# Peptides against a protein of PDB entry 6O8C, part 104

Target 1, 262 residues: chain A of PDB entry 6O8C
Amino acid sequence: VGLRYEKISLPKIHPRYDLDGDASMAKAVTGVVCYACRTASTLLLYQELMRKGVRWLVELVKDDYNETVHKKTEVVITLDFCIRNIEKTVKVYEKLMKVNLEAAELGEISDIHTKLLRLSSSQGTIESSLQDISSRLSPGGLLADTWAHQEGTHPRDRNVEKLQVLLNCITEIYYQFKKDKAERRLAYNEEQIHKFDKQKLYYHATKAMSHFSEECVRKYEAFKDKSEEWMRKMLHLRKQLLSLTNQCFDIEEEVSKYQDYT

## One batch from the design tools (peptide; made by RFdiffusion4, then SolubleMPNN)

Design b2_p18_6_s1 (from b2_p18_6, 9 letters changed)
Fold by OpenDDE base, seed 5:
Structure b2_p18_6_s1 (fold): chain B 262 residues (1-262), chain A 18 residues (1-18)
Amino acid sequence: as target 1 above (262 residues)
Amino acid sequence: EEEEKELEEELLQELLEE
C-alpha cells in the first residue's frame, strides 16, 4: 500500500496591493509549500525503504529457490537409488520365474517399478519449472530489480533540499509581509519592494509546486505502480517454489513406501 | 552558515535552470 497524501494547491494570489491580504496569502502559500516539502521527504523515505525491501525479498526468494533445488536433488538421488534396486529385484524374480517360483510376486514388483518410473518422469517437470524460475530471477530476467534503482525519486536528486530552498525564500517574504502588515502603511519605496516581493513569492511558489508535482509526486506514483506489480509477481513466484517443494516431499513420501521392497 | 547558504544558492540555481 502506497503512502496517501492530500492534493494541495496554491491559494489564489490577488493582484491588488493589500497588506492584510498579502500577509494572509503569504502565510497560506508558506503552509502549502511546507506541506509539499514534508510530503516529498516522506515519499522519498518510502521509496528508499521499499528499495531495501526489494533487495531483501530478492535474497529471500533466492534462498527459497536454493532450498527447493536442494530438496529436488535429494529426492532424485533417493528415487534413482530405489529404481536401481527394484530393477535388480525384477531381474531376480525373472530368474525365479523360469524355475516356476514366486511368479505372482513378479507382477507386483513390476508395477512398483512402473510407478517409480512415472515419479522419475515428474522430476523432469519440476526441473523445468525450477529452470524457469531461475531464469526469471537472473539478471535481466522478468523479475529483475533494476527498476527499483531507476524508477522514482532518489536522495541524489536533492528534491527535498530544492523545495526547502524555495520554502526558505517564501518564508522570508512571509515574515516581511507580516511586518508590513504591522506597519499598516508603507512608504512609497517600501510599497514597491512589497509588490516586487509578492511577485517573487508567486514565482517561488509556482516553481515549488511544479517541482513537487512533476518530480516528486509523478515519479513516486510510477515507482509505486511498478513496485506493486513486481511485488505481486515475486510473491506468486514464492508460492510456486513452495508448491514445487511440496511436490518433492510428496514424491519422497511415495518412494519411501517402496523402499522396503528394495 | 556560509557553506549552507552557498549550497542553498546552488540548489536554487539548479532548480531554476530546470
Scores: peptide ipSAE 0.026, ipTM 0.625, DockQ to the pose 0.024
Fold by OpenDDE base, seed 2:
Structure b2_p18_6_s1 (fold): chain B 262 residues (1-262), chain A 18 residues (1-18)
Amino acid sequence: as target 1 above (262 residues)
Amino acid sequence: EEEEKELEEELLQELLEE
């Protein structure tokens, strides 16, 4: 998943002085660098949108976490209340047994008490899991979104603007070469200028392509890879939260079965 | 326009220094 772009390369620049060939070459170079500018802009936009998405997802998962914690707390309260009531009942029946009453009911209540205590023990595991999730989401945690601010390209890098400057220089030379072509033959001085401009064109084009590849494409790919990895982890965490929530509901349902004894 | 040209020159210079 990500933006698809075409791999671009500069056309071959022939050393021979050829007005027609040089104009054609310059046109092609202009096109390539223009594409680089547009692509860099698109890649930047994508990353900025992804950063917004990352922030949104973090908030969403935090909300899910808080809801899960709330539900867990509710269940703990309910369970503890039920346990306390059963314990009181057990004590009453134990006193009655001292007066030679039937022990069958006491056995049943004691079994319920044991089951409730088991459920209570499972809450400890849920709590530990929630703590783990909290730690992962915390600043500096394994799922921190700090990478989104570090990786990739940013508007502050001014990559598009830098490329645009180079494109402007290249375009100017291209237009001159178009004029030179129309002249069919240049005077000696104009020919020398043309040759120098051709060298400048090469220089600007090479600089643009290097900047594009190293500062735009490479960083974008790194951002993309980290984004995908982080997203997978976040989605997995969200699934874990859902599982914990369901466990809380299951416990609540089980406790409700014993409310008639309290 | 002058500010834009100055910015262009600055950006170009930065690129050349890299």
Scores: peptide ipSAE 0.025, ipTM 0.620, DockQ to the pose 0.023
Fold by OpenDDE base, seed 1:
Structure b2_p18_6_s1 (fold): chain B 262 residues (1-262), chain A 18 residues (1-18)
Amino acid sequence: as target 1 above (262 residues)
Amino acid sequence: EEEEKELEEELLQELLEE
């Protein structure tokens, strides 16, 4: 899961002055840093898309939560109403028993009352589970999306632009080395400039690769790991909400069987 | 183009300070 990218490394830079070799090396360095720029851009885009996805999923799960809470509330009202009615019925039959009437029916109604009370107790467990889920989704909770704003790379970091600046410097030196190669031989001053430019190229390339590895790749991988962990937890939470919803439906169905007695 | 060059120089300077 996530974007696949190739591990890149700079070619070996030989200290020896060689117009053909230096042009070839500069071309290779340009290619590597160009790949780093493109990869950094792609990694950034991926993270931004994932952040949008995370926000979307949070809202979806919040909707699921609200629906579950609504269903639970409906069932609680229905169940409480049924319990109150059955309790009234029990009291009526208890009075009738004083005149030795309706003994068998009283037993049945009392059993229904006991079953309804058990169902009411199970609603307490559902309520506790919903409270736990709410706490996990709340700001500062275990499933808060604050990590998505902190981890990884962001457009404000300007990493792609910084790498592009270095790439531009490297590319300029490469084009100069291509010209130098075409000259076959340089005068003393031009040779010294070439040697200095080679040092600059090495400096820029090393800086680009360090920045790419430490600021782009490392942070991306940290973001990826956290996103995967968070996503697994969110999917599990959605399953929990579905289970709680189903439990509410099961209770509602069971209560409906006893409505004729109330 | 001048603004772009200034931005490039600024970004390069920021990168070099890291």
Scores: peptide ipSAE 0.026, ipTM 0.624, DockQ to the pose 0.023
Fold by OpenDDE base, seed 3:
Structure b2_p18_6_s1 (fold): chain B 262 residues (1-262), chain A 18 residues (1-18)
Amino acid sequence: as target 1 above (262 residues)
Amino acid sequence: EEEEKELEEELLQELLEE
């Protein structure tokens, strides 16, 4: 679940020269851009935390994989040993049958041998599945975490700092407009400066909002979507690993039933 | 404070050039 933020928009900037209105407008703009700065910082923090989580999960899944491989290997060794012993027994009984010994026992052992061979064949499927998982977890695989570095916003982008600079400029103009309001009337030259500053305010505010929208929010949303997709796939992979582990245990249990014949 | 202002100016310039 991603962070929730409110959609913000700049207030309308009226072209009319109005000291009271301009001060109020400037205050509102300052508030909006201030919110953008804070939001950008929060979104960045979230992404950084998620990146840490991604790295953690990758390592966890790799550990799960290794454990599964280990268990599979153990079962293969046990199974192969059992098969070899049964095969030896079969050979002995075949020799004895030539001397008129009971065919019924040979039949039972042969059936066990056949069952063990079937279990052995299933190991190939498990191995193939593990190989697939390994390939997906590889640096070039479908579950690579390279996207976490590519997508979203990063501290190196300095987006928060850039927005803060614009906020500072806007705030300065706002404070001037408060002073202008207090004067109630400006001389011609001061009025022209006020009008010019109003244009600057608009420019800075627009730039800030564009930057916030395009470089912060948009990229964050892309990161969020990618992270959610990747996370679901990783969790599914863990379930697959668990399933494979359980299959190994099932095979081991089945083999244990025949160990008395070895 | 002066270094901070310089950084702010640089960042502003970069942002405005975009």
Scores: peptide ipSAE 0.026, ipTM 0.627, DockQ to the pose 0.024

Design b2_p18_6_s2 (from b2_p18_6, 6 letters changed)
Fold by OpenDDE base, seed 4:
Formats: structure tokens, C-alpha cells, sequence
Structure b2_p18_6_s2 (fold): chain B 262 residues (1-262), chain A 18 residues (1-18)
């Protein structure tokens, strides 16, 4: 769930010279750009927090993977030992059958051997699944976190600072327009300055809104969408690892039942 | 005013270099 922000738009700037209207407009513009600065800062902080969360989750999943690999290796060793012991037992019984026909015990041992071979085949499937997971987590894999460093906005982009500079310019003009309003009537030269400042205000405001929309909001939304997709895939992968771990425990339990026959 | 214009120019130059 990403941060919700309100869609902001600049008030209509009327071309008509009106000291009361221009002061009110400048106040509204200042408010909008101030909101953009605060929102950009909040969006940046959110992304930085999410990047930390992504890194943490990657390490957690790597630990889960290593534990699963360790457990799988333990089970493989145990299973291989059990298979070798059963194979020795089968050979002994085959020799004994040449002397005394105890066919029933050989049948049971042969069935155990067949079951152990099936478990060994299942280990091959687990190995293949672990290799797939490893490939997905590897650098350049489908679940690599490289996107978190590329997507979105970063402190190095200085977007908040850029917007703050524009806000400062706009705020200065607003304070001047507040003074102009208090004068009720300006001299011709002051009126021309006011008109020029109004154009500057419009320019700065438009630049701020474009920068906010294109560099802050758009990039944030792209980061958010990628983060949500990646997070779903990572959570699914963790569930797969847990399933593989459980399969290893199930195999170990089954092998333990046959160790009593060796 | 001059410091703010200089900061704006520096920020515009940084945007042109990217």
C-alpha cells in the first residue's frame, strides 16, 4: 500500500492586474508548491524506507535458502547412508536365500530399497527447485533487488531542494504582493514590476509543478508498482522455500522409519 | 535575490548535465 497524496493543481492565474486577486492567487500558489515540497520529501522518505525493507527481505530470504540447502544436504547424507546399508543387507539376504528360503524378509527389504530410491528421486526434484530459487536470487536474476537502486527518486536527485528554491522565489513574490495589496494603488513603475513578478510567479510555479509531477510523482509511482510486484514474488519464493524445507523433514522422518531395519 | 538566482542557475546546470 503506497502513500496517498492529493492531486494538486495550480489556481487559474488571471492576466488582469488586480492587487487583491493577485495576492490571493500568490497565496494559493505558495500553498500548492509548499504541499508539493512536503509531498516530495515524504515520497522520498517512503522510498528510502522501502529500499531498507527490500535489503532486509533479501537477506532474510538468503538465510532461509541457506538453511534449506543445509537441511537438504543433511537429508541426502542420511538417505545415502540408509540406501548403502539396505543394499548391503539385500546382498547378504540374497546369499542366505541360496542356503535357506526366507523369501518374506527379502521381499520387505526390497520394498524398503524401492521406497528409498523413490525418496532419492524426490531429492533430485528438491535440488532442481533450489537451483531455480538460487538463479532467481542471483545477481541479474528475476528477483534481484537492483531495481530498488534504479527506480524511484533518490536523495542525490535533490528534488526537494529544487522545489524548495522555487518555493522560496514564489514566497518572496507572495510577500511582495501582500505589500502591494496593502498599498491599494501602485505607481506606474511599481505596477510594471508587479506584472513582471506575476509572470515570474507563473514561471516558477509551472516549473515546480512540472518537476513535482514528472520527477517526483511519476518516478515514485513506478517504484511503488515495481516494489509491489517484487514483494509478491519474494513472498511466494519464501513459501516455496518453506515447502521445500518441509519436504526435507518429511523425507527425514520417512528414512528414520527404515533405519530401524538396518 | 542574487543567492537564490545563483542556486536556481546551479540547479539548472545540474539538470542539463544529467
Amino acid sequence: as target 1 above (262 residues)
Amino acid sequence: EEELEEELEELEEEEEEE
Scores: peptide ipSAE 0.028, ipTM 0.648, DockQ to the pose 0.022
Fold by OpenDDE base, seed 2:
Structure b2_p18_6_s2 (fold): chain B 262 residues (1-262), chain A 18 residues (1-18)
Amino acid sequence: as target 1 above (262 residues)
Amino acid sequence: EEELEEELEELEEEEEEE
């Protein structure tokens, strides 16, 4: 579940010169942009933690894959050994049949041989499934984690720092507007400065909100959506590996029943 | 003000070089 954040918007900036209104507006703008900075930082941290989690999950699934391959190899060796022993036994009995021995024992051994060959054929399907999984986990595969380094926001983007610079400008203007309010009336030159600062505040605030929306929020949402999809696919793959492992155990158990005949 | 515009410009220029 991704981080929840509130949708923020700038307050309306009235064009009229009003020392009380402008101070209140500047305070509100400062609050909004401050929230944007904090939110951007939190969203970045979340993504960095998720990237770490993605890397961890990849390694975990690779370990599961290697264990499954190992188990499959063990079963193949055991099965092949059992098949070879049964084939030797069949050849001995076929030679004995030429000397008028009863055919009943040969029939039973032949049936076991047929069953073992069927089990051996199922190993081909397991191998094909493992190869598919390996291809999906490989670089450039459908489950590659390259997206985690491309999508979203990164520390190198310096989005938080950019927003903080804009926040500093806005905060400075807010503090000046608080002083202007305390003066109750400004001289003509100070009034003109106040009007210019109000335009600057609008510019910085708009830039901050655009940057936050386009470079922080949008990219975060894209990262979140991709991460959720990828994670579902990885968890499904892990279940497939477990299923293949269980199939190997089932085959091993079935082969063990025939070891007493070899 | 000029220092802060310079910091913003420097931050924008560093993004164009990557």
Scores: peptide ipSAE 0.028, ipTM 0.648, DockQ to the pose 0.020; fails the geometry check
Fold by OpenDDE base, seed 1:
Structure b2_p18_6_s2 (fold): chain B 262 residues (1-262), chain A 18 residues (1-18)
Amino acid sequence: as target 1 above (262 residues)
Amino acid sequence: EEELEEELEELEEEEEEE
């Protein structure tokens, strides 16, 4: 979910000299470029916050991974111990059966052994899944956060500051056009300055809007799209880790039922 | 239009405070 912004456009700039129209146009241009500056700042802030969130989520998922690996290791040790004990018991009963003891108890222990071996085989699948997750989280993996540093806009780009400079130039011209309007009629030299300033205003406004669209909005949208995709993948990965953890607990619980035979 | 006027008013207030 990204910030919503409205598509802004410059008002039509008429080439005709009109003090009232030029002041009104300059006011509208100032407002549009002001909105662009504020929007660019907000978009930048959002991206910086998202980058912090991305880093935080990576560390959280790494912690979840390490916890799952730890739990898996614990279960493997417990399971291997239980298997070894059952195998010793099977060997004892096999020796006793040669001396005319009832085969019924050996059958039950053998069934337990078979169940434990099945549980042990499932550990290989869990391990493979954890290795896949580790590879995805590793540098250069599919879930690496390198994109967050490359995509979008950054404070170092100084896009907001560049827009602010253009806004300042436009605002200055607007205030002059407000004064010119109050004079109702300009002398020839002042009229020529006004016409020249109108061209400057157009230039600055066009430059500001191009910069906003190309360097702020477009890059933000690219960042947003990548962030949303990455977040979906990370959330899915967390669900996978939780599933693997639960599988480890299920195996541990099942093994605990057979500890009385060890 | 109204949002642009509000942004302009805020800009004018910021310039009056400097």
Scores: peptide ipSAE 0.025, ipTM 0.656, DockQ to the pose 0.022
Fold by OpenDDE base, seed 5:
Structure b2_p18_6_s2 (fold): chain B 262 residues (1-262), chain A 18 residues (1-18)
Amino acid sequence: as target 1 above (262 residues)
Amino acid sequence: EEELEEELEELEEEEEEE
């Protein structure tokens, strides 16, 4: 679930010179850009936490994979041992049958041998599935976490700091407009400075809002969408690993039934 | 306009140096 943020917009800036109106407008702009700075910081923090979560999940899934591989290997060893023992038994009974002994038991042992060979063939399918999973988790694989380092916003982009600089400039102008309002009337030169500062305020505010929208919000939404997609794929992969593990346990259980005959 | 662009370039340069 992504962070919810409020859609912010700049107040309308009236071109008319009005000390009271301009101070009120500047206050509102300061508030909006301040909210943008805080929101950008929160969005960045969320992404950094998600990146940590992604790395953690990758390691968890790798551990699940290694456990599955280990279990598969154990089952293969046990199965191969059982097959070899049954094959020895079959050879003994075949020799006995030539001497007219134990013909009925040979059929049962041969059936067990056939079942074990079928179980052995299923190990090849499990192995191929594990190899596919390994390839998907490998660097450059379909489930690689490289996107988490590329998408979204990063501390190195200094977006929060850039917005803070613009906020500082805006805040300074706001404080000046508050003073100008207190003077009630400005001299001609101070009036021209006020008008110029109002243009600067507009410029800084517009730059801040554009930067916030394009470099913070848009990139965050892209990161969020990719993270959700990747997470769904990773959860599916974990289910696949669990299925393979269960198949190994099923084979082990079947082999255990035949160990009493070996 | 030019003075504002120069001040903005200075702010961008200061942001790159930090």
Scores: peptide ipSAE 0.025, ipTM 0.626, DockQ to the pose 0.029; fails the geometry check

Design b2_p18_6_s3 (from b2_p18_6, 5 letters changed)
Fold by OpenDDE base, seed 4:
Structure b2_p18_6_s3 (fold): chain B 262 residues (1-262), chain A 18 residues (1-18)
Amino acid sequence: as target 1 above (262 residues)
Amino acid sequence: EEEEEEEEEEAELEEELE
């Protein structure tokens, strides 16, 4: 998942004074920098939307976690109650064995007690897994969303606006070069201005492209890579939570079979 | 014809710049 953009490059700027060639070059440069502005805006929007999505997913996974913890707690209470009742029953039967009760019934209750203790042990594993998940989601954890605020480009960077300023300067020179082309021949002073403006155009264009590449594209790609990695880990964690929830339901179902003996 | 095509391309560029 990611925005595809075309790799843009500046046209070759010929150093020779040529009114037709310079107008054509300036037009091409204007188009390239315009594309950079639009692309930068789109990349920024994408990142802002992704940040919103990241925050949403974090809250969703936290809700899933809380539901799993709640279910686990419910099962623990039920299981502990069942264990206590079975233990009381075992004690009663042990006392009654002195009065000719069949050892077979005590054996069955003892087996149930052993099974319940095994289920109780599995709750410890679930608890450990939930604690691990909690630690990963906690501030400073491996799945913290702090990267989403740090990585990439932000509206506060004003990258689009900076590129737009450069585009405006380039566009102004392009329009002048269009006029110069229409004149077919410039006087010496106007020719010198044209040559100077061509240097300015080159300077603005190179600055725009450098800014676009280094401050927009590169940071976007870093954000994208981190977002993809983080998203995979979060989805995996969500599957783990679902698995733990299902384990709690399985334990609850198993305990329900023994409630008739309590 | 080439001037009209250049004017159309310029108009498209101007629309892209707006």
Scores: peptide ipSAE 0.023, ipTM 0.627, DockQ to the pose 0.025
Fold by OpenDDE base, seed 3:
Structure b2_p18_6_s3 (fold): chain B 262 residues (1-262), chain A 18 residues (1-18)
Amino acid sequence: as target 1 above (262 residues)
Amino acid sequence: EEEEEEEEEEAELEEELE
């Protein structure tokens, strides 16, 4: 979901000298470039806010990761303790079997031991998944946020300020054309100045629109697309972490069923 | 009428430029 902006275009500039038409054209050009300045500012603000959001989300996901690692470690300790206790019990019963006592109970305990070892093996898969997630979140990983600093427009680019300078030049010419219109007829020298200023207006306007399109809009769209892709991947990663956490809880619950034998 | 519309449009543009 990105900011919606209207596609703007410059009015047609007629080469013919016409004081009324030139004033109207200059007014329209001023409006268009003014809109470009405002839009560029808004697009910049949006990107800066998104960069803050990206940093926030990275920290949140790191916290989720650490919590999952902690839970996994807890379960591993509990499981290992249970396995060790069952192994001790098995050894005791094996000694008792030499005296022909409690063979049926030994079988049950041995089955529990086998189940616990299977659960322990599943912890290796969880660990591998956590390592993969850690790698993806690391600097240079697939989910690194370095793109947020590289893509899009930045305050340091001074795009808004550059557009504002061009707008100021255009506005000055517009105000002159408004005065020229009021005079109804210009002397030869003033007419030549007017024609020259009309060329300047066109030059500044074209430069402004080119800068807006290439350095503001295009870069913003690239940032937006990359942001959306990255956000989707990060949300998926959070779901993966939740799944791993749930797997740890499932293992813990299963182990709790066998703790009565320890 | 056309002059009044031009003045209103100019006033709106000036307000947008401020």
Scores: peptide ipSAE 0.022, ipTM 0.616, DockQ to the pose 0.025; fails the geometry check
Fold by OpenDDE base, seed 5:
Structure b2_p18_6_s3 (fold): chain B 262 residues (1-262), chain A 18 residues (1-18)
Amino acid sequence: as target 1 above (262 residues)
Amino acid sequence: EEEEEEEEEEAELEEELE
C-alpha cells in the first residue's frame, strides 16, 4: 500500500512578454511547485513511517523465532526424558520375558519406543528449519532490513528544504509579477527586470520539477516496491514460524499420550 | 466577477502556501 499522488506538470511558459499572462503563469507555477513540496514531504514521511514499521516487524519476527526455539527446546527435553524412561522399561520387560512374564506388553512398549524415536527424528527437521530462518534474519541474510536505510529518500537528503527554497524564489517572482500586472505598464528598465525574472522563474521551476521527479518520486517508488516485496517475504516467514510452533505442539501432545508408560 | 474569482484563487493559493 503506497501513497497515491497526482502527476504534476508545469504549465506552458510563453516566451512573449505579457504582464497579465505572466502573472497568471507565475501563479500556476507557484501552485504546482507548492504541491510538489507538500507531496515530497508526505512521501518522505511515509518512508520514515515505513522504516519504523520495518524495524518493528523485524523485532516481532525475532520474538516469534525465539518463542519457537524455546518451545522446540522444551519439547526436546520432554521427548528425551520420555525416550529414556521407555528404554528403561523395555530393558525391564526383556528381563521379565526371559522368565516367561509380561511378554504381551513388551510388544506394545517397543512400538511406543519406535514412535518416540520417529518423533525425535522430526525434531532434527525442525531444528534445520529454525537454523534456516535464523540465517535469513541475520545481518546480511536474505531478509535483512539494510535496504530500508539505503532505498528511498531520507531527511538527511533535505529534498523538502531544497524544494522549499526554490518555491520561495518562485513565490517572490510571482508576487512581483502581480505588482507588475497592477502597474499595467512598466518602464523600460522594469520591463527588462521582469523578463529576467521570468527566465529565473523558469529556471527555478524546472529545477524544482526535475528534483521532485528524480530525487523524490522515483526513489520513493523504488522504496515502495522493495518494501512490498520484503514485507511479503517477512509475512511468509512468520507463517513458517507458526507452522514450526504448531509442529512442536503436535509432538508434545503425542508424547503426552505415552507419559503413563514412563 | 473575474476579479472576485481571482481573489478567491489567490486566497486559495495563499492558504496553500501557509
Scores: peptide ipSAE 0.023, ipTM 0.627, DockQ to the pose 0.025
Fold by OpenDDE base, seed 1:
Structure b2_p18_6_s3 (fold): chain B 262 residues (1-262), chain A 18 residues (1-18)
Amino acid sequence: as target 1 above (262 residues)
Amino acid sequence: EEEEEEEEEEAELEEELE
């Protein structure tokens, strides 16, 4: 998961004055920094899309949570109603038993009552699990999405624009070196300018590559790693919610078997 | 041939820079 990009490095810059070699070197440097600029833009876009996806997933899981809570509440109400009705029936049959009537039926109803109470006790475990999930989804919880706003690169960092400025400077020098190559030989003053421009090119290129590596790639990788970890946890949580929902359905189905006795 | 290859490489670089 994540964008694949090629590892880039600056070509070797030879200190020797060579119009053909310097033009070729400048071309290669321009290409590398251009790739860095495009890659930085792509990495930024990916992160922004992922942030949208994270927000969407949070809302989806919150909806799943609310549905589970609703279902749990429904089951609790139904179960409590059944328990109350069975308890009333038990009291009636206990009175009838005093006159030696319906003893076998009382045993069956008492067994149902015991089963319903057991089902009611299991609701406590579901409630505890829902509370845990709620705490994890809450602000400051273990599954909070605050990391998505803090980690990685952001449009406000202006990294792409900074790289583009450096690329423009490098490109300008490259075009000058192309012209210098076409002249075949430079006068002394123009040769000195060429040498100074070569130093500037090196400076800009090094700055661009450092910025790309430290402020774009490294931060992207940190964002990616955190996003993968968070995503795994969120998917697991969603499975837990589904499991809890299914448990509620199972309890509801079991209770429905006893409704004919109430 | 070398000049044509240089022109093609330059054209590719220009397209990459746009």
Scores: peptide ipSAE 0.023, ipTM 0.623, DockQ to the pose 0.025

